# Ledger of designs, part 230: peptides against a protein of PDB entry 6RGO

Target 1, 392 residues: chain A of PDB entry 6RGO
Amino acid sequence: MALKLLGFNQDATCFSVISSNKGVTIYNCDPFGKCFELEKSTSNDEELDFLVEMLFSTSLIAVVDKTIGASKRKKLKIVNTKRKATICELTFPHEIMDVIMNRKIICVVLKSDQIFVYDISCMKLLRTIDVRGEKLKSTSKFRNSEAVGDIGVRVSLSTDNNSILCYSSYSKSDKENAPLNDIVVFDALKCIQINVLPAVHQSNIVCIACSPDGMLMATASEKGTIIRVFKTIDTENDEPILVNEFRRGSRPSRISEMKFNHDNTLLACVGESDTIHIFALPVTTTEADANEDDTLQQSSHSLSSSINGLQYISKGLANRFGKIIVSKIPTQSQQRHVAYIKIPENAKYRIGFPKDTTNTIHICGEDGNYLVYSIPRNEVGPCTLVKSNTFD

## One batch from the design tools (peptide; made by RFdiffusion4, then SolubleMPNN)

Design b2_p18_7_s3 (from b2_p18_7, 6 letters changed)
Fold by OpenDDE base, seed 5:
Structure b2_p18_7_s3 (fold): chain B 392 residues (1-392), chain A 18 residues (1-18)
Amino acid sequence: as target 1 above (392 residues)
Amino acid sequence: SELEKEAEEILKKLEELA
């Protein structure tokens, strides 16, 4: 049967899939098994498409029926999985492209490049973010509807209560075809813009990941060859702080998903390539001023790879021709993966990091495999398969 | 779990508002 992957929840305790015959199924990771099923409402042989966002492993989910011809593409349903009931329904002016949530906030991304921010506790609208702004409303008529499917606003939300929202925005270039290559950092609770990172890539941003605490973000462009990691809040001399630049590969390949682990020590990426890449992040020792004297000489040979903090000098020389020359970060600073997983080229995969195990990654494929891998700590190499299950 | 209780409280409140 053709499976479509929807992805893992925030803590990788569950994942969701679309089965062509059944509709939406949610699986629990441990113990492995079906925990929820949403039957398809129609007998039609139409290709099913859904958005499902879970609130961790709870009974609260958000569902959008994206099936072709469905008038429901503009409807967000909040579902109680224990009762198998729709609790509330929100209707939007445009098609829903994405839904993301944490314990406090739901963000709904529309095809209109609008982000609706809600307080989950009462579904009160806190903010409507218009990413196009007032100026771009006039030019939006001419993007052919088919090509628009691939290039939209991307979002990521911190899984903590700080509710840091990162989203892609249009560059300030007066060109009709401004790329979605800026990032805005937004406090979704206070509804305040915290930071703007201009021109983080040369082309449209197609993937964003926010760290669980909202302190880091990862970005990838349509090329998917380079991943950049930035601090979200902090700036140096009013410039964005680039923490890392990772090289996924030399060949262009779309990145579909990126995830940080729970302690911000690892970043994983997956996409159209035969390889999941896992990168190590520098442990920012927050020097907590905890003065306590206790002498335990655990000789942690910190591989102090002197990651000289490459100041991202965004000297966007706006040359007279409106070319934003994104300064090429010196190729010498590009780190490789520390670990990898080989996956079938013809199967889409999704990734998740469990909260309790820093060196474990969960993956699931449209081939019907749910796999748990151990990530090597001290060596560069393949991940080790720990557990495998199949689903239909 | 604490999260499940919070989700149940949210779901109950949303049902009362619908």
Scores: peptide ipSAE 0.604, ipTM 0.954, DockQ to the pose 0.918
Fold by OpenDDE base, seed 2:
Structure b2_p18_7_s3 (fold): chain B 392 residues (1-392), chain A 18 residues (1-18)
Amino acid sequence: as target 1 above (392 residues)
Amino acid sequence: SELEKEAEEILKKLEELA
């Protein structure tokens, strides 16, 4: 049977799948089991496609039926899973590409490169973000979306109440083919732009992850060879702060998903490669707890990589076009993964970090495997399988 | 859970607005 993964919820307590026979199924991770099913509305052999976004492990889900031929690709449904009822429906002018939520906000991404920001508590529209901007509306060359179907606005939302929205935006190049290589950081509650990170990659951004607290974001381009981690809000001399640059690999491979763990110490990535990579983030030791004297000289090789603050030597080669080229971390200082998981070749996997266990990762595959791995703390190596379950 | 109560309150309020 063909399974299609929708992903984990915000805290990796549940994941959603599409089964060709059953429709949408939501699984609970612990105890492992089916918690909700949405039956397919049609008996047709149409390839089912859905967006399902859960509010954590609650009875509130947002659902979009994206099945081809379905007149529903523009409809967002809010569903009560306990009642098995649609509570409200919103209709959009364009096809829904993505839906993300937290306790406060729902963001709906349209094929028009618009982001609709709603207050979840009343479905009041707070903001429409037009990522193309007003000036690009006149060149109504609908990019024939058939050939470039996979390049759209990417979004990530903090899982906390701060509701930091990170989204990809078009660079200020006068070229009709401006890449989606800028990042905008937006306060979704206040509806204010907080920050803009220009030209964070050379090509379109295809994956963004916001940290749970909204303080960090990870970005990957179409090449998927380099992952960059930035501060979202903080700037140094009005310049973006690059915290880390990770090398996933030398071979181009698309990254489909990235996730931070709940304490911002790990970043995982998955995609078209046979490997899930897990990177360690430098723990900013807040100086406060220096007091307890306990002398155990365990040689923590603190990889105090002195983050000598990469002074953005903005060598102000103000090339006339004002593109801040994010200074590449020297290739020698590009960090590799600290841990990895091997997955079947060509298997699509999703990843999630549980809240209570910062060194555990949940993964699920279109092969019907739900797997829990332990992440090694002190050694670079493979993760250890702790639990496995199967689903259909 | 607290989250489930909040979700139920949201869902109820949305049902009253629909």
Scores: peptide ipSAE 0.600, ipTM 0.954, DockQ to the pose 0.876
Fold by OpenDDE base, seed 4:
Structure b2_p18_7_s3 (fold): chain B 392 residues (1-392), chain A 18 residues (1-18)
Amino acid sequence: as target 1 above (392 residues)
Amino acid sequence: SELEKEAEEILKKLEELA
């Protein structure tokens, strides 16, 4: 059967798939098994297309049927999975491209480059963000979304209650074809812009991940060779803070998904390549509250493994106009992965980090494999397969 | 779970508003 992956929920306790014969199926990860099914409404051999966003492991899901006709593609349904019933329906002026949620909000991304922010508790519209309208205020030229192909506004939302929304925006360059290479950081609850990270890549951003706590953001361009990690809120002299720059590879390859683990110590990426890459983040010392005396000198031996990374001297032509965030990180300090998983060529995979086990990763493939890997802590190497299940 | 209770409360409130 042809499977299409919709992805993991926020805590990787469930994942959703489209089966050509069944419709939407949601699987529980532990114990592994089918927990919900939305049956196909049509008997036709039409390619099924859905968006499904699940609120953690709960009975609340958002569903968009994209299978047939422009009308269905504009409808968001809130479904109670326990009742198998649509509770409410919202209709949008344009096709829905993405839906993300946490405990507080739902964000709906439209083909018009608009983001609709809702209070989940009452489905009240809090804000419409017009990413194109912001561009039109800064640049005189309307870009038709259809001419851009697969390049649209990308979004990521923190899984916490702070509800930090990161989205790609158009650069303020007077160029007719301004790339989607800016990031806006937005407080989705207060409906305020917190930060703007200009020109984080030279080309369009195609993947964004926000950390669970909303303090970090990872970005990848259409080249997918470099991943950048920024602080979302904090700035240094009104400039964005680049925390990490990771090299996925030397060859261009699209990154489809990135995820932080729940303690912000790992970043995983997956895409068109045969390899899931896992990168180590420096432990941001949260300022532990300055409570009492205990002098225990735990010698944190920082294993400075000097990986002699090949100097690809990209002669960055300092083009005069845009403050490209010149990686103040020397090109030698482009960290490689600390761990990896080999996946079948041409198989699409999705990734998730479980909350309770910071050194495990869940993956699922359009090949019908659900796999749990252990991530090595003290060595650079392959992940170890711990559990495997199949689904249809 | 606490999350399931919160989701059930949201779903109930949305049903009352529909």
Scores: peptide ipSAE 0.607, ipTM 0.953, DockQ to the pose 0.886
Fold by OpenDDE base, seed 3:
Order: sequence, then structure tokens, then C-alpha cells
Structure b2_p18_7_s3 (fold): chain B 392 residues (1-392), chain A 18 residues (1-18)
Amino acid sequence: as target 1 above (392 residues)
Amino acid sequence: SELEKEAEEILKKLEELA
């Protein structure tokens, strides 16, 4: 049977799949098993397509039926999985491309390059973000590309209550084909733009990940050779917004998903390649006020990755081009993965980091494998398989 | 869990608003 992966929830406690025969199935990771099933509404041999976003491991899911020919591609359903009932329905002017949520916010991305931001507690519209802006409304022929590869707005939302939304935006270049290579950082609760990161790649951004706390973001372009990690907020200390640049590979390959672990120490990426790559991030010691309590100094052997100094060429070209956030990190300072997982060629995989085990990664494949890997701490190498399950 | 209670409260409020 053809499986299509929808992905993990925010804390990798569940994952969702489309089965060509059953419809949508949600699995628990531990204990492994089915927790919810949404039956097909149609007996037709149409290729099923859905968006499913689960609020962690709760009974609240958002569902969009994207099946071709279905008049439902513009309709968001909030479903109670315990009752198997639709609680709320929202209809949009355009096809829904993506849905992301946390405990406070739902973001709905439309084919029109609009982001609708809702308060989850009442489904009140807080903001409509028009990524094309007012000037481009007249000339943008809807790309009628039926191609699965159509370059749309990408979004990522922090899983915390701060609700930091990162989205791709069009470069302000007067070119008719402006790339989606800017990032906007947005406080989704306050409805305030926090930051704008111009030209973070040379080509369209196809993948974004926000850290769980919203303090970091990762970006990848269509080339998928370089991953960049940025701070979302400008710190007062004139610290570089670009924290890391990672090399996934030398060959172009699309990255489909990236995830941070819950403590922002690891970034994983997956895509069209035979390899999941895991990168180590420098531990940002937030000076949490050390109240005195005696708890054991487990010497976290900081892998002192020599932060070979980003020579901030502070040369005073404060002129016409805005903050050049992307200093060309020399190819020699591009960090490689610290760990990897080999996956079958042509199998699509999704990734998730569990909250309680920062050195564990959950993966699932369209091959019907759910796999748990241990990430090596002190060495560069393959991850170790800890647990495996199969699903249909 | 706390999350399940919050989700149930959200779902209940949404049901009362629909």
C-alpha cells in the first residue's frame, strides 16, 4: 500500500500517515500503536492528500482534506479525536498549503502567500500576513504549477508559548522573479514583526525550522547543500545573527524537513538524500540566575568545537545594502554533521525529537518503518538503532 | 496531562462558539 507521511507532532510523541486504503492514521510512539484513525469519506481511488497538525499528544487536531477534486482544500477542520467529531470549520479564500500550531496559535498558510494567524482558544483571527505585499497583487499570475515542487511561503512556529513565527518572504529586489530568500521573524501573539533577515540564501528558501523556544531558526535553500542557523532576535551585545553554517553535502538535494532538539543542542535534516544529518549547535549558556542548590555537576564535556573566529569584517560599508547578515563563511569553517542515519534510497522520511531524551531521534518512513536512534555524544559517526516498529 | 486538560478546554470553548 502507498503510505504518505504527514510527520511528527511537536514533541515527537505521535506521528501521522495517510494510508491509501484507510485514510489518516495517527500513531503513538511510546507505547507504539494507533491512537486515532480518520476514515475516508470517498470510495474513489483518488490519491488521498491531507494536512494533519496535532496539538502535541492531545485530542485536538487540525485537518485539511487536500484530495484532488475535493471542494475541501480551502476548509480547516478542528477535530476532537476522542469524540471523532468536527468541532469547528474555517473556510479560506484559497487552498490551504500548510497548518502549524502550538498551545496558543494556529497559523494557516494559503496558496495566495497569505498567513492567517489565529488564537487557538477561540479561533479568532489575530493577523493576516500578506507575504507578497500590496505592490505585487497586480502582477502575480498564480503559478498554476501542479508540480509538487512549487515554491511557496514556508513557515515554522516555536512550540513554546512565546509563539515565534518564522516565514520566508520575497526579496525587495525589483526583479519580476524575486526569490523567497528573506526570513521574517514574527511574534504571533503580539502580532509584531521582531526581525527581518534579508537574503539568507541566494535561491528560494524551501525549508525552515524554528527552535522550540523560538530563539533559533534554521534555513535551507533549493540547493540544500548549506544549512544556516540564525538567532531570531538581535542581542544587545552585537553578536552575529548567523550562529552556524552547516554543510549537508556537495551535491544539490532538497531538504524536506529540519528539526531542533528541545535544548537547541542538535539540528537534524532529512530530504531526498539517503542520509539524515545531525549537526551540533554551540550551547548558548543563557545565564539563568544560578540559585545555589547543590545539584551534581555532571560535567557536560562541552565538545569545544573550535569556534574558529567568524572574522566579522566590521568594514564600515553601512551604505545602501541593508545589514549583510550572511557574511560568506569560508568553506573551510563549514561544519559537517556530527551524526548521521542511513535511510533507504527513494524512501521519504520524517524526523522528530522527543522532549525527554535530547540525544534520541525518532524517524518514520513511507516504507512503514518507525525507528528510534541514539545520537552519539562524543564522537562523529552513525546513530545507533535503539527501537524499531512497523506500521501499515 | 496539563496539555490534555488545556486541549479539552479549548475544544469545549470552540464547541460553545460554533
Scores: peptide ipSAE 0.606, ipTM 0.954, DockQ to the pose 0.888

Design b2_p18_7_s4 (from b2_p18_7, 8 letters changed)
Fold by OpenDDE base, seed 4:
Structure b2_p18_7_s4 (fold): chain B 392 residues (1-392), chain A 18 residues (1-18)
Amino acid sequence: as target 1 above (392 residues)
Amino acid sequence: SKEIEEAEKILENLEKLA
């Protein structure tokens, strides 16, 4: 059967798939098994296409049927999985491209490069963000979405209640084909723009991940060779703070998904390559709990693993226009992965981090494999397979 | 869990708007 992966929920307790014969199926990860099924409404051999976003392990899902016709592709259904009933339906002016949610907010991304932000508690529209309209105000040039192919607005939302929304925006360059290489950081609850990170890559951003707490953001371009991690809110002298620059590979390869673990110590990426890469992040000491007096001398043995990575000095011509975030990170400090998982080259995989086990990653494939891996902490190497299940 | 209770409240509120 052809499977299409929809992904993990926010805490990797569930994942959703499209089965060509059944429709949408949601699986529970532990104990492994089907928890919900949305039956195919039509007996036709039509390729099924859906968006499904689940609110954690709850009975609340958002569903978009993209299988047939322009009318269904514009409808968001809120479904109670326990009742198998639609409880709310919204219709949009354009095709829905993505849906993301947390306990406070639903964001709906349209083919028009608009983001509709809703209060989930009452489905009230809080804001319409017009990423094209902002571009038109700055550059006076309309860009057709169809002429861009697979390049559209990308979004990521923090899983916490702060509801930090990160989205890709068009650069303010006078060029007709301005890339989607800016990031906007937005408070989705207050409907306020917090930060703008200009030109974080040279080409279009195709993948964004926000940390669960909304304090970090990872970005990848269409080249997928470099991943950058930024602070979302904090700035240094009104400039964006680049925390990390990771090298996934030397060859271009699309990154389809990135995820932070729940303590912001790991970043995983997956895409068209045969390898899931896992990167270590420096532990940002949140200065918050400086109150209690306990003088415990935890000897932080900084493992300074001096990986002698080859200096490819790309002499990037500093052309006069807007401050490209020149990686103040020396090219030598492009960190490699600390861990990896090999996957079949032709199988699409999705990734999730469970909340309770910061060194565990969940993955699922269009090959029908659900796999749990342990991530090595002290060694650079392969992850260890801990559990495996199959689904159809 | 608190998450389930929050989602059940959301669902109940949305069902009252329908």
Scores: peptide ipSAE 0.230, ipTM 0.860, DockQ to the pose 0.906
Fold by OpenDDE base, seed 3:
Structure b2_p18_7_s4 (fold): chain B 392 residues (1-392), chain A 18 residues (1-18)
Amino acid sequence: as target 1 above (392 residues)
Amino acid sequence: SKEIEEAEKILENLEKLA
């Protein structure tokens, strides 16, 4: 049967799949099993397409039927899975491209490059973000490219209650084909723009991940060769906003998903390549958690790869040339993966990090495999398979 | 869990608006 993966929930306790014959199925990871099904509404041999976002391991899901039929693609349904009932329905002026949520916020991304931000508790609209801005309304020929690869707005939301929203934006370059290579950091709860990161890649951004706490953000372009990690907020210490630059590979390959683990020590990426890559991040000690006396001697073998290459561009030059966030970092300072998983080249995979086990990764494939891997701590190498299950 | 209680409260609030 043709499977299409939708992804993991925020804490990787569940994942969702489209089956051509059954409709949408949600699986629990532990104990492994089917926990919810949305039956196929149509007997037609139409290719099923859905968006499904689950709020952690709860009975709340957001559903968009993207199956052929122009009216359904504009409708968001909030469903109680325990009751098997639609609680709320919202209709948008344009096709829904993405939906993301946490315990406070739902964000809905439209084909019009608009982001609608809602308070999840009452479905009140807090903000409409127009990513094209008011000036570009006149020249926006809708790219009618039916190509599955259309470069639209990308979003990621922190899983915490701070609700930090990161989204791709158009460069201010007067070029008719301005790339989506800027990032905006937005407090979705207060509806305030926190930061703007200009020209974080040379080409369009196709993947964004926000850390669970919203303090870090990872980006990848359509080339998928380099992943950059940024602080979302300017710190008082004049520290560089760019904290890491990782090399996935030398050959171009699209990255479809990136995830941070729950303690911001690991970043995983998956895409069109035969390899899931896992990168180590420096431990950001936030001073606040220093009071719990848990004497776990983390022998931080600091892989102190001295990022000596971020020369302080002195405060004086930053005022004349806008925040040059991306200096040409020498190729020698680009970190490699610390761990990897080999996957079938022809199978799309999704990734998730469980909350309680920071050195474990969950993966699922359109090949019908759900796999749990242990990540090596003290060596660079392959992950070890711990558990496997199959689904259809 | 605290997360289930928070989501059940969200669902109860949405059901009062329907």
Scores: peptide ipSAE 0.261, ipTM 0.870, DockQ to the pose 0.897
Fold by OpenDDE base, seed 2:
Structure b2_p18_7_s4 (fold): chain B 392 residues (1-392), chain A 18 residues (1-18)
Amino acid sequence: as target 1 above (392 residues)
Amino acid sequence: SKEIEEAEKILENLEKLA
């Protein structure tokens, strides 16, 4: 049977799948089992496609039926899973490409590169973000998306109530083919742009992850060789703060998903490669807890990789267009993974971090495997399989 | 949980708008 993964919810307590026979199924991770099923509306042998976003472990889901031939690709349904009832239905002018939500906000990404931001409590439209802007509307070249890898706007939303929205935007190049290589940081509640990170990659951004608290953002381009981590809000001299630059690999490979853990100490990535990579982030010790005296000399060999090597090579090639050249971290300063998981070739996997265990990762595959791994703390190596379940 | 209570309140409010 063909399975298609929709992904984990915000806290990795549930994941959603499309089964070719059943429709959409939501699984609970612990205890492992089915918690909801959305039956097929049609008996046709059509390849099922859906967007399903779940609000944590609640009965609230957002559903888009994207099945071929279904005149529903422009419809968002809010469903109560306990009642098996549609509560709200919204129709959009264009096909829905992505849906993301938290307890405050739901964002709907359209094929038109528009982001509709709603207050989830009343489905009131707060903002329409037009990522192309008014000037680019004249080039009515709908990219005929038959060609390799539909490059659209990517979004990520903080899972907290601050509702920090990160999205990819077109660089201000007068070129008809401007890459989606800028990032905008947006307060989705206040509807205010907080920050703009220009030209964070040389090519289009295809993956974005916001931290749960919205303080960090990870980005990957079409090349998927380098992952960059930035502060979202904080700036230094009005310049974006690059916290980390990670090397996934030397060979190009698309990253499909990235996730931070709940304490911002780990970043995981998955995609077309046979390997899930997990990177360690520097723990920002907030100076506040320095007071309590407890003498446990556990020699945390803090790999204080002395960040002394951020020589601002501010070689002021102030080219007249204020392109913040993100200071290339020297290739020698590019961190590798601290942990990894091997996955079957050609199996698509999704990742999630549970809230209660910062060193545990949940993964699920289109091969029908749900796997829980322990992440090594003090050594670079493979993750250890802790639990496995199968689904169909 | 507080999350379930928030979501139930969201759902109840949306059901009043339908």
Scores: peptide ipSAE 0.366, ipTM 0.907, DockQ to the pose 0.903
Fold by OpenDDE base, seed 5:
Structure b2_p18_7_s4 (fold): chain B 392 residues (1-392), chain A 18 residues (1-18)
Amino acid sequence: as target 1 above (392 residues)
Amino acid sequence: SKEIEEAEKILENLEKLA
């Protein structure tokens, strides 16, 4: 059967899939098994398409049916999985492209490049963010709908209660075809813009990941060769702080998903390539708790790779010709993966980090494999397969 | 867990709005 992966929940305790014959199925990771099934409402041989966002391992899910007709693609359903009942339905002016949530906030991304921010506790609209808003005054040209499928606003939300929202925005260049290469950092609870990172890539941003605590974000462009990690809130001399630049590969390949682990020590990426890459982040020792006692000289040879603080000088020299010169970060600063997983080239995979095991990664494939890998700490190399299960 | 209890309260509140 053709499986389509929807992904893991926030803590990688569950994942969701579309089965062509059954509809949406949610699997529990441990113990492995089906925990919820949403039956197909229609007998038609139409290709099933859904958005499903889970609230951790709880009975709350958000569902969008993208299969049948323009009306359903504009409807968000909140479902209680224990009752198998829709408890709330919201209708939007445009097709829903993405849904993300945490314990406080739901964000709904529309094809119009609007982000609707809701308080999940009462489904009150807190803010509508119009990512096009400044440009809508000049160019009434709707990008022709066919090429629009791949290039839209990307979002990521912190899984904590701080509810830091990172989203891609259009550069301020006077060009009609400005790329989605800026990042906005937004406090979704206070409904305030915290930061703007201009021109973080030369092309459109196609993947964003926020750390669980909202303190870091990772970005990748359409090229998918370089991943950049920034601080979300902090700035140095009004410039964005680049924490890391990672090189996934030399060949262009789309990154579909990135995830931080729960302690911000690892970043994983997956996409169209045969390889999941895992990168190590520098442990930001918050110097604060340096007060307590003397004794245990455990010689942890921390490989102090002197990560000289790469000041991302966004010399966005808008030259007179409207070339955004993204400052070329010196190629010498590009780090490689510390670990990897080989996957089938023809299967889409999704990734998740479990909360309690910072060196474990969960992956699932459209090939029907759910796999648990151990990540090596002390050496660069392949991850070790710990557990495997199959699903249909 | 506290998370399940919070989500159950959210669900109960949303069910009262329906």
Scores: peptide ipSAE 0.393, ipTM 0.913, DockQ to the pose 0.901

